# Peptides against a protein of PDB entry 1IK9, part 87

Target 1, 211 residues: chain A of PDB entry 1IK9
Amino acid sequence: MERKISRIHLVSEPSITHFLQVSWEKTLESGFVITLTDGHSAWTGTVSESEISQEADDMAMEKGKYVGELRKALLSGAGPADVYTFNFSKESCYFFFEKNLKDVSFRLGSFNLEKVENPAEVIRELICYCLDTIAENQAKNEHLQKENERLLRDWNDVQGRFEKCVSAKEALETDLYKRFILVLNEKKTKIRSLHNKLLNAAQEREKDIKQ
Target 2, 207 residues: chain A of PDB entry 1IK9 as posed
Amino acid sequence: MERKISRIHLVSEPSITHFLQVSWEKTLESGFVITLTDGHSAWTGTVSESEISQEADDMAMEKGKYVGELRKALLSADVYTFNFSKESAYFFFEKNLKDVSFRLGSFNLEKVENPAEVIRELIAYALDTIAENQAKNEHLQKENERLLRDWNDVQGRFEKAVSAKEALETDLYKRFILVLNEKKTKIRSLHNKLLNAAQEREKDIKQ
Target 3, 195 residues: chain B of PDB entry 1IK9 as posed
Amino acid sequence: MERKISRIHLVSEPSITHFLQVSWEKTLESGFVITLTDGHSAWTGTVSESEISQEADDMAMEKGKYVGELRKALLSVYTFNFSKESAYFFFEKNLKDVSFRLGSFNLEKVENPAEVIRELIAYALDTIAENQAKNEHLQKENERLLRDWNDVQGRFEKAVSAKEALETDLYKRFILVLNEKKTKIRSLHNKLLNA

## One batch from the design tools (peptide; made by RFdiffusion4, then SolubleMPNN)

Design b2_p14_4_s3 (from b2_p14_4, 11 letters changed)
Fold by OpenDDE base, seed 1:
Structure b2_p14_4_s3 (fold): chain B 211 residues (1-211), chain C 211 residues (1-211), chain A 14 residues (1-14)
Amino acid sequence: as target 1 above (211 residues)
Amino acid sequence: as target 1 above (211 residues)
Amino acid sequence: SIEKELEERVEKEL
């Protein structure tokens, strides 16, 4: 089961932060359990897949688009854009929410909730879930931090090996060329010496023919 | 101000998870605010640096060691080892906790709390802090994950460059030796040809002198 | 000496 808790403001009680918990299995489209609390009272309700489908039909909205709007309204929390307005009557236990666009506000959904008899248990469980989520996220953060430190070490090690390989390649090329030039120059000197000996021998032979 | 919320079990109410909030400025040694809640009622108290010092003295414990034990008891939550036992009287508002060792249990500290008149506000603020902490930790996790993916790409890029550098070094060495051998062999052939010409010229001169 | 090793390699491939 997936769960999301978000902070919301009710139009009826704008000074009191409320908490909206939504719990669902795999997909919000298959239905969800909604819980509202003010930290003293709690209200819960179950929304079925059929109710979601009916609300989408009543809105003349494509179901996937409607579920997408439900996800934004109920799971994102009230972001800085008051695009979603939440309303709740403690008397009727009727919860509804509206999408506010520039020129048009429309009801997005409505749910009948039931007042929880033991709100302290729901609140404790909600706090437990928050603390468990914090602990899991902290463990993930510590793991990712250790992996980042490992990857940075591994990168530095390979970078240092690469720089040594580049320098060693340049040094090798330079050394091989220097050594080759030395050996080649010795062979060139020997060729020049042999040519001079041939020229001298030819000049002596020309002198011996001329007596 | 730093804050930690932990789940605790009270000896008086072992079936009801309680939440212990501790808030402090920079160091726990300078004092802290403690809040206890069961999700319905809340109790709070302020513990001064002088009270911490007095409790350490009364225990005949070095202050730094005592503060270290307070940190383990009050900030770690009840880990799987029931090393710390928490007690609270709702009637007296007296909170105390014990350290349980194998052969000895001793009181570690005690605090007078006051019942909060508006517990819902304290509970709402506590849930808000949990949600804010979750959001911050999620943002840190997403950042660390992106950094991890970046570092892994950077590592793969340098590793691939390093492998290419190694292969290029080996190929360069082999190619340079092959080219050098070819040029040296040409020079050796030229030296051999010049020596043969010198030998022939010497033999012809010896024939001309004997004639 | 790598000069000698180069000469020896050049002599072996000859």
Scores: peptide ipSAE 0.018, ipTM 0.839, DockQ to the pose 0.719
Fold by OpenDDE base, seed 5:
Structure b2_p14_4_s3 (fold): chain B 211 residues (1-211), chain C 211 residues (1-211), chain A 14 residues (1-14)
Amino acid sequence: as target 1 above (211 residues)
Amino acid sequence: as target 1 above (211 residues)
Amino acid sequence: SIEKELEERVEKEL
């Protein structure tokens, strides 16, 4: 089961933050349980897949689009643009919400809720879920932080090895050229010496012919 | 101001989760506000720096150690070892807690609380804080996740450059040696040719003398 | 040829 809690404002009680809990199994389309609380009283209702389908049909809206609007309205709370307006009567336990567009407002859905006999239990469970979610998110944050620190170390280690490899490549090239020049110069010197010996031998032979 | 909410169990109501909120400015030692709720009623009390000092003195405990125990008791909730036991009388509004050690249990502190007139407001504010904390932690998680993905890409990029550098170093060494061997072999061939010319010139001169 | 370039480099450093 998935759950989302949002803060909302009721048109009837704009100064009092209400909390809207939505619970569902796999998809919001398969139905959901909605709970409303003001921190003193609580109200709950179950919305079936058939009711969601009927509301979509009554609105002449494609079901997937309608479920997309329900998801935005019920799971995001009133976004900063007041795109969704929430209404609830404590007397009738009738909850309805509207989508406000620039030129058109329309009812998006309506639910009959039932007053919870023991609201304190629902409120306690809601707070427990919030505290559990905080603990889970903290543990995830600590894990991600440690993993980031690991990855940063690993990056620095590879970077340092890479810099050493670059420097070692340049040093190798320079060293090999220097060594090669030395050996080549020895061979050039030996060639020059042998040429001089050959020239001397030719000059001696030319002297011996001239008697 | 810092805040921590913990779930606790009261000795008088072990089946009902209570929530203990502690609020403080910079350090717990400078005093704190404690709030207890069962999701229906709420009680609050202020504990001064002087009361903390007096409780430490009455216990003959060093103040820093005492504050360390308060931090464990009040901010961690009852850990899985039931090391801290919480007691509250709804009639007297007297809250006290005990530290349970293997061979000794002792009162760690006691506070007079006052029943909150509007518990729903305290409960709503507590839920708001939980939801805000969840949102902040989610944003932090998303940031850390993106940073983790960045660091992993950066590591892969440097690793790939490093592997290319290693391969390029090995290829450079092999290529330079091959080139050097070719040039050296040419010079060795020239030396051998010049030696043979010198030997031939010497043999011709020896023939001319025998003639 | 690479051989000539190497020889010429060695001749320039000489």
Scores: peptide ipSAE 0.019, ipTM 0.839, DockQ to the pose 0.550; fails the geometry check
Fold by OpenDDE base, seed 3:
Structure b2_p14_4_s3 (fold): chain B 211 residues (1-211), chain C 211 residues (1-211), chain A 14 residues (1-14)
Amino acid sequence: as target 1 above (211 residues)
Amino acid sequence: as target 1 above (211 residues)
Amino acid sequence: SIEKELEERVEKEL
């Protein structure tokens, strides 16, 4: 089961932060349980997949688009643009919310809630879920931090090996050329020596012919 | 101001999870505000730096060690070892906690709390703080994940460049040796040709002398 | 020595 808790403000009680919990199985489309609390009272209702489908049809909206709007309204709370307005009557237990665009507002959905007999238990469970989520997120953060530190060490190691490889390649080329020049110069010296011996032999032969 | 919320179980109400909030300025040693709630009622008290010092002295404990024990008890909740036991009287508003070791239990501290007139506001603020902490931790997780992905890309890039550098070094050495052999073979062929010319010149001179 | 190895390789090809 997935869960999201959001802060919302009710039109009737704009000074009192309310909390909207939505719980669902895998997808919000399959239906959900909605819980509203003000930290003293709590109200809960169940919304079926059939109700979601019916509301989409009544709105002449494609189901996936409608569920996408429900997700924005109910799981994000009032987005920073106040595009969604929430209304609740404690007397009728009727919850409804509107999407406000510049020139038009329309009802996005409505739910009948029931007042919870033991609101303290619902509130405690909600706080427990928040604390569990904090602990899980902290453990994940610590793990990601350790992985970042590992990856940074590994990057520095391979970078240092790469720089050494570049320098060693340049040094190898320079060393091989120097050694080649030494061997080549030895062979050039031997060629010069042999040419001089040939010239001397020719001069001696010319002297022997001239008696 | 720093804050920590923990789940605790009271000896008198072991079936009802309570929440213990501790709020402090920089260090727990400077004093703190303690808030207890069961999701219906709330109780708050202030503990001064002087009270912490006095309790450390009464226990004949070094202040830093005592504050270290307070931190384990009050900020971690009941650790997994149930080393700390929490007691609260709703009638007297007296909160005390014990450290339980194998052969000895002792009172670690005690505080007078006051019942909050508007517990719903305290509970709402506590839930708000949990939601803010979740949002901050999520944003941090997303940032660390993006950094991990960046570091992994950078590692793969330099690793691939390193492997190419190693292969290019080996290829360079092999290519340079092949080129050097070609030039040296040319010089050796020239040396052999000059030796043959010297041998022929010596044979011709020996014929001219016999002639 | 690379010089000697170069000489020996060039002597074998020769």
Scores: peptide ipSAE 0.018, ipTM 0.839, DockQ to the pose 0.837
Fold by OpenDDE base, seed 4:
Structure b2_p14_4_s3 (fold): chain B 211 residues (1-211), chain C 211 residues (1-211), chain A 14 residues (1-14)
Amino acid sequence: as target 1 above (211 residues)
Amino acid sequence: as target 1 above (211 residues)
Amino acid sequence: SIEKELEERVEKEL
């Protein structure tokens, strides 16, 4: 079961933050349970997949698009854009919400809710869920932090090995060239010495022919 | 201001989860505001630094140790060890808690609470704080996840560069040796050719002397 | 010596 709790403002009670809980199985399309509370009273309704389909048909909206609008309205909370307006009558237990566009507002959905007999149980369970979610998210944060620290260590280790490899490559090249130059110079000296010996031998032979 | 909300069980109402909120500035030692709720009623009390000091003195406990016990009792929630027992009288508004050790239970502290006139405001604010904490922790989780993904990319990039550096070092060594061998072999061939010319010149001179 | 090691490598490829 999935659940989302959001703050909403009712048009009828704009000074009192209400909480909208939506609970569903796998997808919001399969139906959901909606719970509204002001921290004193609670109201609950169950919305079936058939009701969602009927509302989509009545709106002449494709079901996936309609469910997408429901997800934005019911699961995001009223973001700073007030694109969704929530209305509730505590007397009739009628809940409806509208999408407000620049030039047009339209009703997106409506639900009959029932007043909960023991709102304190619903409120306690809601707070318990929030506290459990906080604890779960804290444990995830601590895990991710430890992973970050591991990845940073691993990065530093590889970076240090890479820098050593670069330096070792440059040192190797320099050393090999130095060694090569020494050996090459020795061979050049030997070639020069042998050329001089050949020149001397030729000069001596020219002297011996000249008696 | 720092705040912690915990679930507690009251000895008098073990079937009803209560919520204990503690709010403080910087350190619990400087005093705190305690709020108890069952999701219907709320009770609040303010505990001063002087009261904390007096309770520590009355217990003959060092203040830092006493505050450490308060932190465990009031901020951890009742962990599975039931080391702390909470008692509250809704009639007297007297709240007290005990530390249970194997052979000894002792009162750790006691507070007179006051019944909140509008518990719904306290409950709404508590739920708001939980929802804000969830949103903040979710944003931290998303940030840490993005950092993990960045660090993993950075690690893979450096690892790939390191492997290329190792391969390039081996290739450089091999290429330099091949080039050096070619040049050295050319010089060796020249040396051999010059030695053969010297030997031939010496042999011709020996023939000319024997004639 | 460095010379000998280079000479030995040169001699092996020879």
Scores: peptide ipSAE 0.018, ipTM 0.839, DockQ to the pose 0.705

Design b2_p14_4_s4 (from b2_p14_4, 9 letters changed)
Fold by OpenDDE base, seed 4:
Structure b2_p14_4_s4 (fold): chain B 211 residues (1-211), chain C 211 residues (1-211), chain A 14 residues (1-14)
Amino acid sequence: as target 1 above (211 residues)
Amino acid sequence: as target 1 above (211 residues)
Amino acid sequence: DIEKKLEEEVEKAL
């Protein structure tokens, strides 16, 4: 079971924050339970998959698009953009919500709710769920933080090894070239010396032929 | 301002989850506001730094140790170990809590609370705080997840560069050595050739002298 | 290995 709680403002009671809880199995499309509370009273209703389908048909909207709008309206609350307006009659227990576009407002859906006999149970359960969600999120955050710290250590270790490898490569290249040049110059000197000896021997032979 | 909400069970109402909210500035030692709710009624009290000090003295406990016990009792709830027992009289609005050790139970503290006139406001505010905390924790979680993904990419990039550096070092060493040997062998061959020419010139000169 | 071979060839060249 999935659940989302959001704060909403009712047009009828704009000064009193209400809380809208939606609970569903796997997907919102399969139906959901909606609960509204003002922190004193609570109202609950069940919306079936058939009602969702009928409401989509009545709107002449494709079901997936309609469910997408339901998800935005009911699971994200009004959001910062006040795109969704919520209306509730405590007398009729009739809940309806509208989508407000710049030039067009239209009813997105409506539900009959029932007043909960023991609202304190619903409120306590809602608070418990919030506290459980906080604890789960905290545990996940601590886990992710430990992973971040691990990954950062691992990165630093590889970075340090990489820098050592670069430096070792440059040092190796420099050393090999220095040794190569030294040996090469020695051999060049030896070649020059041998050439001079050959020239001298040839000159001596020319002197010996000339008596 | 810091706040912690925990669920507690009152000895007088063990079947009804209560919520204990504690709010303080910087440290619990400087005093705190305590709020108790059952989802229908709420009770609030303010505990001053002087009352905390007096309670520590009355217990013959060092203040830092006492505040440490308050933190465990009031901010962590009963915990899974039922080490702390909470008592509340709705009639007297007297709240007290005990620490239960295996062989010793003792009162840790007591507060006079006042019944809140509008408990729905307190409950709404508490739910709002929980929802805000959930949103903050979710945002932090998403941030940490993105950081983990970044750090993992960065690690893979450096690891790949490191492996390339190792391979490049080995290739460089091999190439430089091959080039060095080729040039060295060429010079050795030239030296040998020049030596042979010198030997031949000497032998020819010896022949010319014997003739 | 190659470093050692280079050193050996340097020594033989010396």
Scores: peptide ipSAE 0.023, ipTM 0.841, DockQ to the pose 0.171; fails the geometry check
Fold by OpenDDE base, seed 2:
Structure b2_p14_4_s4 (fold): chain B 211 residues (1-211), chain C 211 residues (1-211), chain A 14 residues (1-14)
Amino acid sequence: as target 1 above (211 residues)
Amino acid sequence: as target 1 above (211 residues)
Amino acid sequence: DIEKKLEEEVEKAL
């Protein structure tokens, strides 16, 4: 089961932060449980997949698009810039929310909630979930931090080996050329020496023919 | 201001999770505010630096060690394996906690709490803090994940460049050697040719003298 | 070792 807690402001009680918990199995489309609390009282309602489908049909909205709007409204709270407005009557236990567009506000959904007899238990469980989520996220952050430190070390090691490889390649090229030139110069000197010996022998032969 | 919320179990109410909030400035040693809640009622007390010092002295414990024990007890909840026991009287508003060692339990600290008139506000603020902490930790998690992915890409890039450098070094060595052998063999052939010409000239001269 | 092979090939040329 997945759940999300968000803070919302009710039109009727704008000075009191309310908390909206939504819980669902796999997808929000399959239905969900909504819980509202002000930190003293709690109210809960269940929304079925059939109700979601009916609401989408009544709105003449494609189901996936409707569920997308539900997800934004119910899982993100008011969202950035008051795009969603939340209303709740404690007397009727009727919860409804609207999407506010520039020129038109429309009701996106409505739910009948039931007052929870033991709100303290619901609030405690909600706080427990928040604390568990904090602990899980902290553990994940510590893991990612350690992995990033590992990856940085591994990067620095490979980078250092790469720089050494580049330098070693340049040094190898330079060294091989120097050695090559030394050997070539020796062979050139030997060729010159042999050529001079041939020239001298030819000159001596020309002298011997001329008596 | 720093704060930590932990779940605790009171000896008097072991079936009801309580939440212990501790808030402090810079260090726990400088004093702190303690808040206890069961999700319906809340109780608050302030512990001064002087009270912490006095408790440490009364326990004949070094202040830093005492604060270290306070940190474990109050910021970690019961901790692993029931090392700390928490007691609270709703009647007297007296909160005390003990450290349980194998053979001896001792009172680590005690606080007089005051019942909060508006516990819902305290609970709402506590939930808000939990939600803020979740959001901050999620943002940090997403950042660390993106950085991890970056570092992995950078590592793979450098690794691939390094492997290419290694292969290029080996190829360079082999290529330079092949080129060197070709030029060297040309010079060796020239030396042999010149040497043979010298031998032939010497043999012809020896024939001319015998003739 | 290319270096050693180079030296050996130079020596075989004398």
Scores: peptide ipSAE 0.024, ipTM 0.841, DockQ to the pose 0.267
Fold by OpenDDE base, seed 3:
Structure b2_p14_4_s4 (fold): chain B 211 residues (1-211), chain C 211 residues (1-211), chain A 14 residues (1-14)
Amino acid sequence: as target 1 above (211 residues)
Amino acid sequence: as target 1 above (211 residues)
Amino acid sequence: DIEKKLEEEVEKAL
């Protein structure tokens, strides 16, 4: 089961932060359990997939779009723009929320909730879930940090090897050319020596013909 | 102000999870505020630096060691080994905790708490803090994940360049050797040609002398 | 070893 806890403000009690817990199986579309609390009292209701489908039909909205709006309203808390307004009557246990657009507000959904007999258990479980989530996220942060440090070391090692390879390639090219020039110069010297011997032999022959 | 919330079990109510909030300025040694809640009621007390020092002296414990034990007891929750036992009387508002060693248990500390008049506000603020901490940790996780992905790309890029550099170095060595052999063979051919010319000139001279 | 191969090829020319 997945869950999300969000802080909301009720129109009737704007000075008191309320908490909206939504719990669902894999997808919000399959239905969900909604729990509202003010830190003293709690109220819970179950919304079925059939109710979600019916609300989408009543709104003449495509189901996926409607579920997308439910996800924004119920799982995000009031986003930074107060695009969603939440209403709850403790007397009727009726919860409803509206989407506020520039020129039009409309009711997005409504739920009948039941007052929880033991709100302290619900609140304790909610706090436990928050603490578990903090611990899991903290462990993940520590793991990711260690992985970042490893990746940075690995990058530095390869970078250093790459720089050495570049330098070694340039050095190799330079060294090989120098060695080749030395060997070629020896062969050039031998060629010059042989040419001089040929010239001398020709001059001696010309002297011997002249007796 | 720093704070930590931990779940604890009271000896008097082992079936009910309690929450222990500790709040402090920079260091636990400078004093702290302790808040206990069961999700219905809350109790708060303030512990001064002087009280911490006095408890360390009464225990004949070095202050830094004592604060280290306080940190383990109050900020870790009961660690996996139940090394710390928590006791609270709702009647006297007296909170005390013991360290359980293999053969000896001893009282580590004790605090007088006051019952909070509006526990719902304390509980709401506690939940708000948990939600804020979750949001901050989640944002940090997303940032670290993006950084890991960047570092992995950067590593792959350098690794690929390094492999290309290694291959290019080997190819360079082979190519330079092949080119050198070609030039060397041309010079060898010229040397052989010049030697043959010298031999022919010597043979012609020997014929001219016999003539 | 390119050096050794170069030396061997130089000596064969001799």
Scores: peptide ipSAE 0.025, ipTM 0.841, DockQ to the pose 0.287
Fold by OpenDDE base, seed 5:
Structure b2_p14_4_s4 (fold): chain B 211 residues (1-211), chain C 211 residues (1-211), chain A 14 residues (1-14)
Amino acid sequence: as target 1 above (211 residues)
Amino acid sequence: as target 1 above (211 residues)
Amino acid sequence: DIEKKLEEEVEKAL
C-alpha cells in the first residue's frame, strides 16, 4: 500500500492546518482511502475506481488526466500557488476541492467522509507512519552518503593512477628515444670510421701503383 | 532548536503508543522541553540545566554519563531490547523512566508535566514537523542520488581513459622497439658490408705486392 | 622489458 500525507487549509478553517492522508494500492486510479484530521477529530472515506471513473465522466475529462489532477490535488496539498482549494463541512461530512486557474475555477471532485469514532488511534497511526518514513529515509541517506564517499575515493584513486600512467608513458617515450639515439650514433660513428679506412686504403693503393 | 520524536510505551498503557517529543538548544545538557502525547491529550514539561545537574548528583552519576543516558532514553525510545521503561500518571502528571539491566534496574529520571489545554495544536505542530523532516530528507536523498549518479559516470569515464592509457603505453613501447630494431639492423648490415669491403681490399693489395 | 631487449640487441651488434 502506498501512502501520502499532506497539509491542507480548509476554506472554512483557514487558520487551522489539516492533514490529508491518501492511501492506495499501486495506482491512485484503482481507488483510495482518504483521511482528514485536524489533530483532534478524524474523518475517513473510501473512493472506489468506479467513483473515480464516474467523476471523470461527469466532468467530461479523460480518466488519465483526471487522475493526474487528483494526484496533484490530494498528494501535494494546495501546491505552491494555491491552485487547489479544499472545503469540508463537519456537519455533512462532505469534502470537495476546486482547481483555481487564472480565468477558470471549477470543482475537481467531492467525497463523503465518515467521522472516526476513535480519532486518537488514526492520529497515532499517522504519526507512526511519519516516524517510520523518517527512519527509512535516514537509513537510505546514510547508505547513499557512504556510497558517495566510496565513489569519491575510488575516483580519486583511478584519477591518480591515470595521471601516473600519462606521465609514465611520456617518460618511457623519452627514455626509449634517448637510448635509441645513443645506439644509432655509435653505429653511425662506426660506419664513418669504416668509410674513412676504405678511402685511406684506396689512396695508399693508388700511391703504391705510382714507382 | 533541535528536536526528536520517539515512540514509547507506558507501563500503565502498554497497548497505546505514546509519542515523546524532546526539543533542546544545541546540547541536551543545557535543558530541554519534553512533550508527551497519545494522539488525543498532550502533556509538556520544561527541564532546566539545573534539574539535569541535580538529577545527576542525586544519582551520584557523572553529568556527561547521565546526559548520555538521557539521550539514549529520551531520543531513542525504549530501544531494541526494552532497556528503558516509561511511566506516566495522568492524575499527577508525573513522568518517570527506568533503566533495566540484567542484574540492576534503577530510576534514571523523573519530570513533572502539565496537561496542554489545546492538545490538537501540539499534535498538528508535531505532524507538521514530521512532514517537514520527511520533505527535507527526501530533498537530501534526491541530491545524494544525483551526486551518486554523477560520481559513477565520472568514475567510469576516468577508468575508461586509464585503461586506454595503459593500452596506449604498451602499444607505444612495442612500436618504438620495432622501429628501433629496423633501423639498427640496417646499420648492422651497412657495418658488415663495409668490413667485407675492407677485407677484400686488403687481400687484393697483398696479391699486388706478391706480383 | 623492452629496455633489456634493446640492450641485448645492441650488444649483439657489437
Scores: peptide ipSAE 0.025, ipTM 0.841, DockQ to the pose 0.259

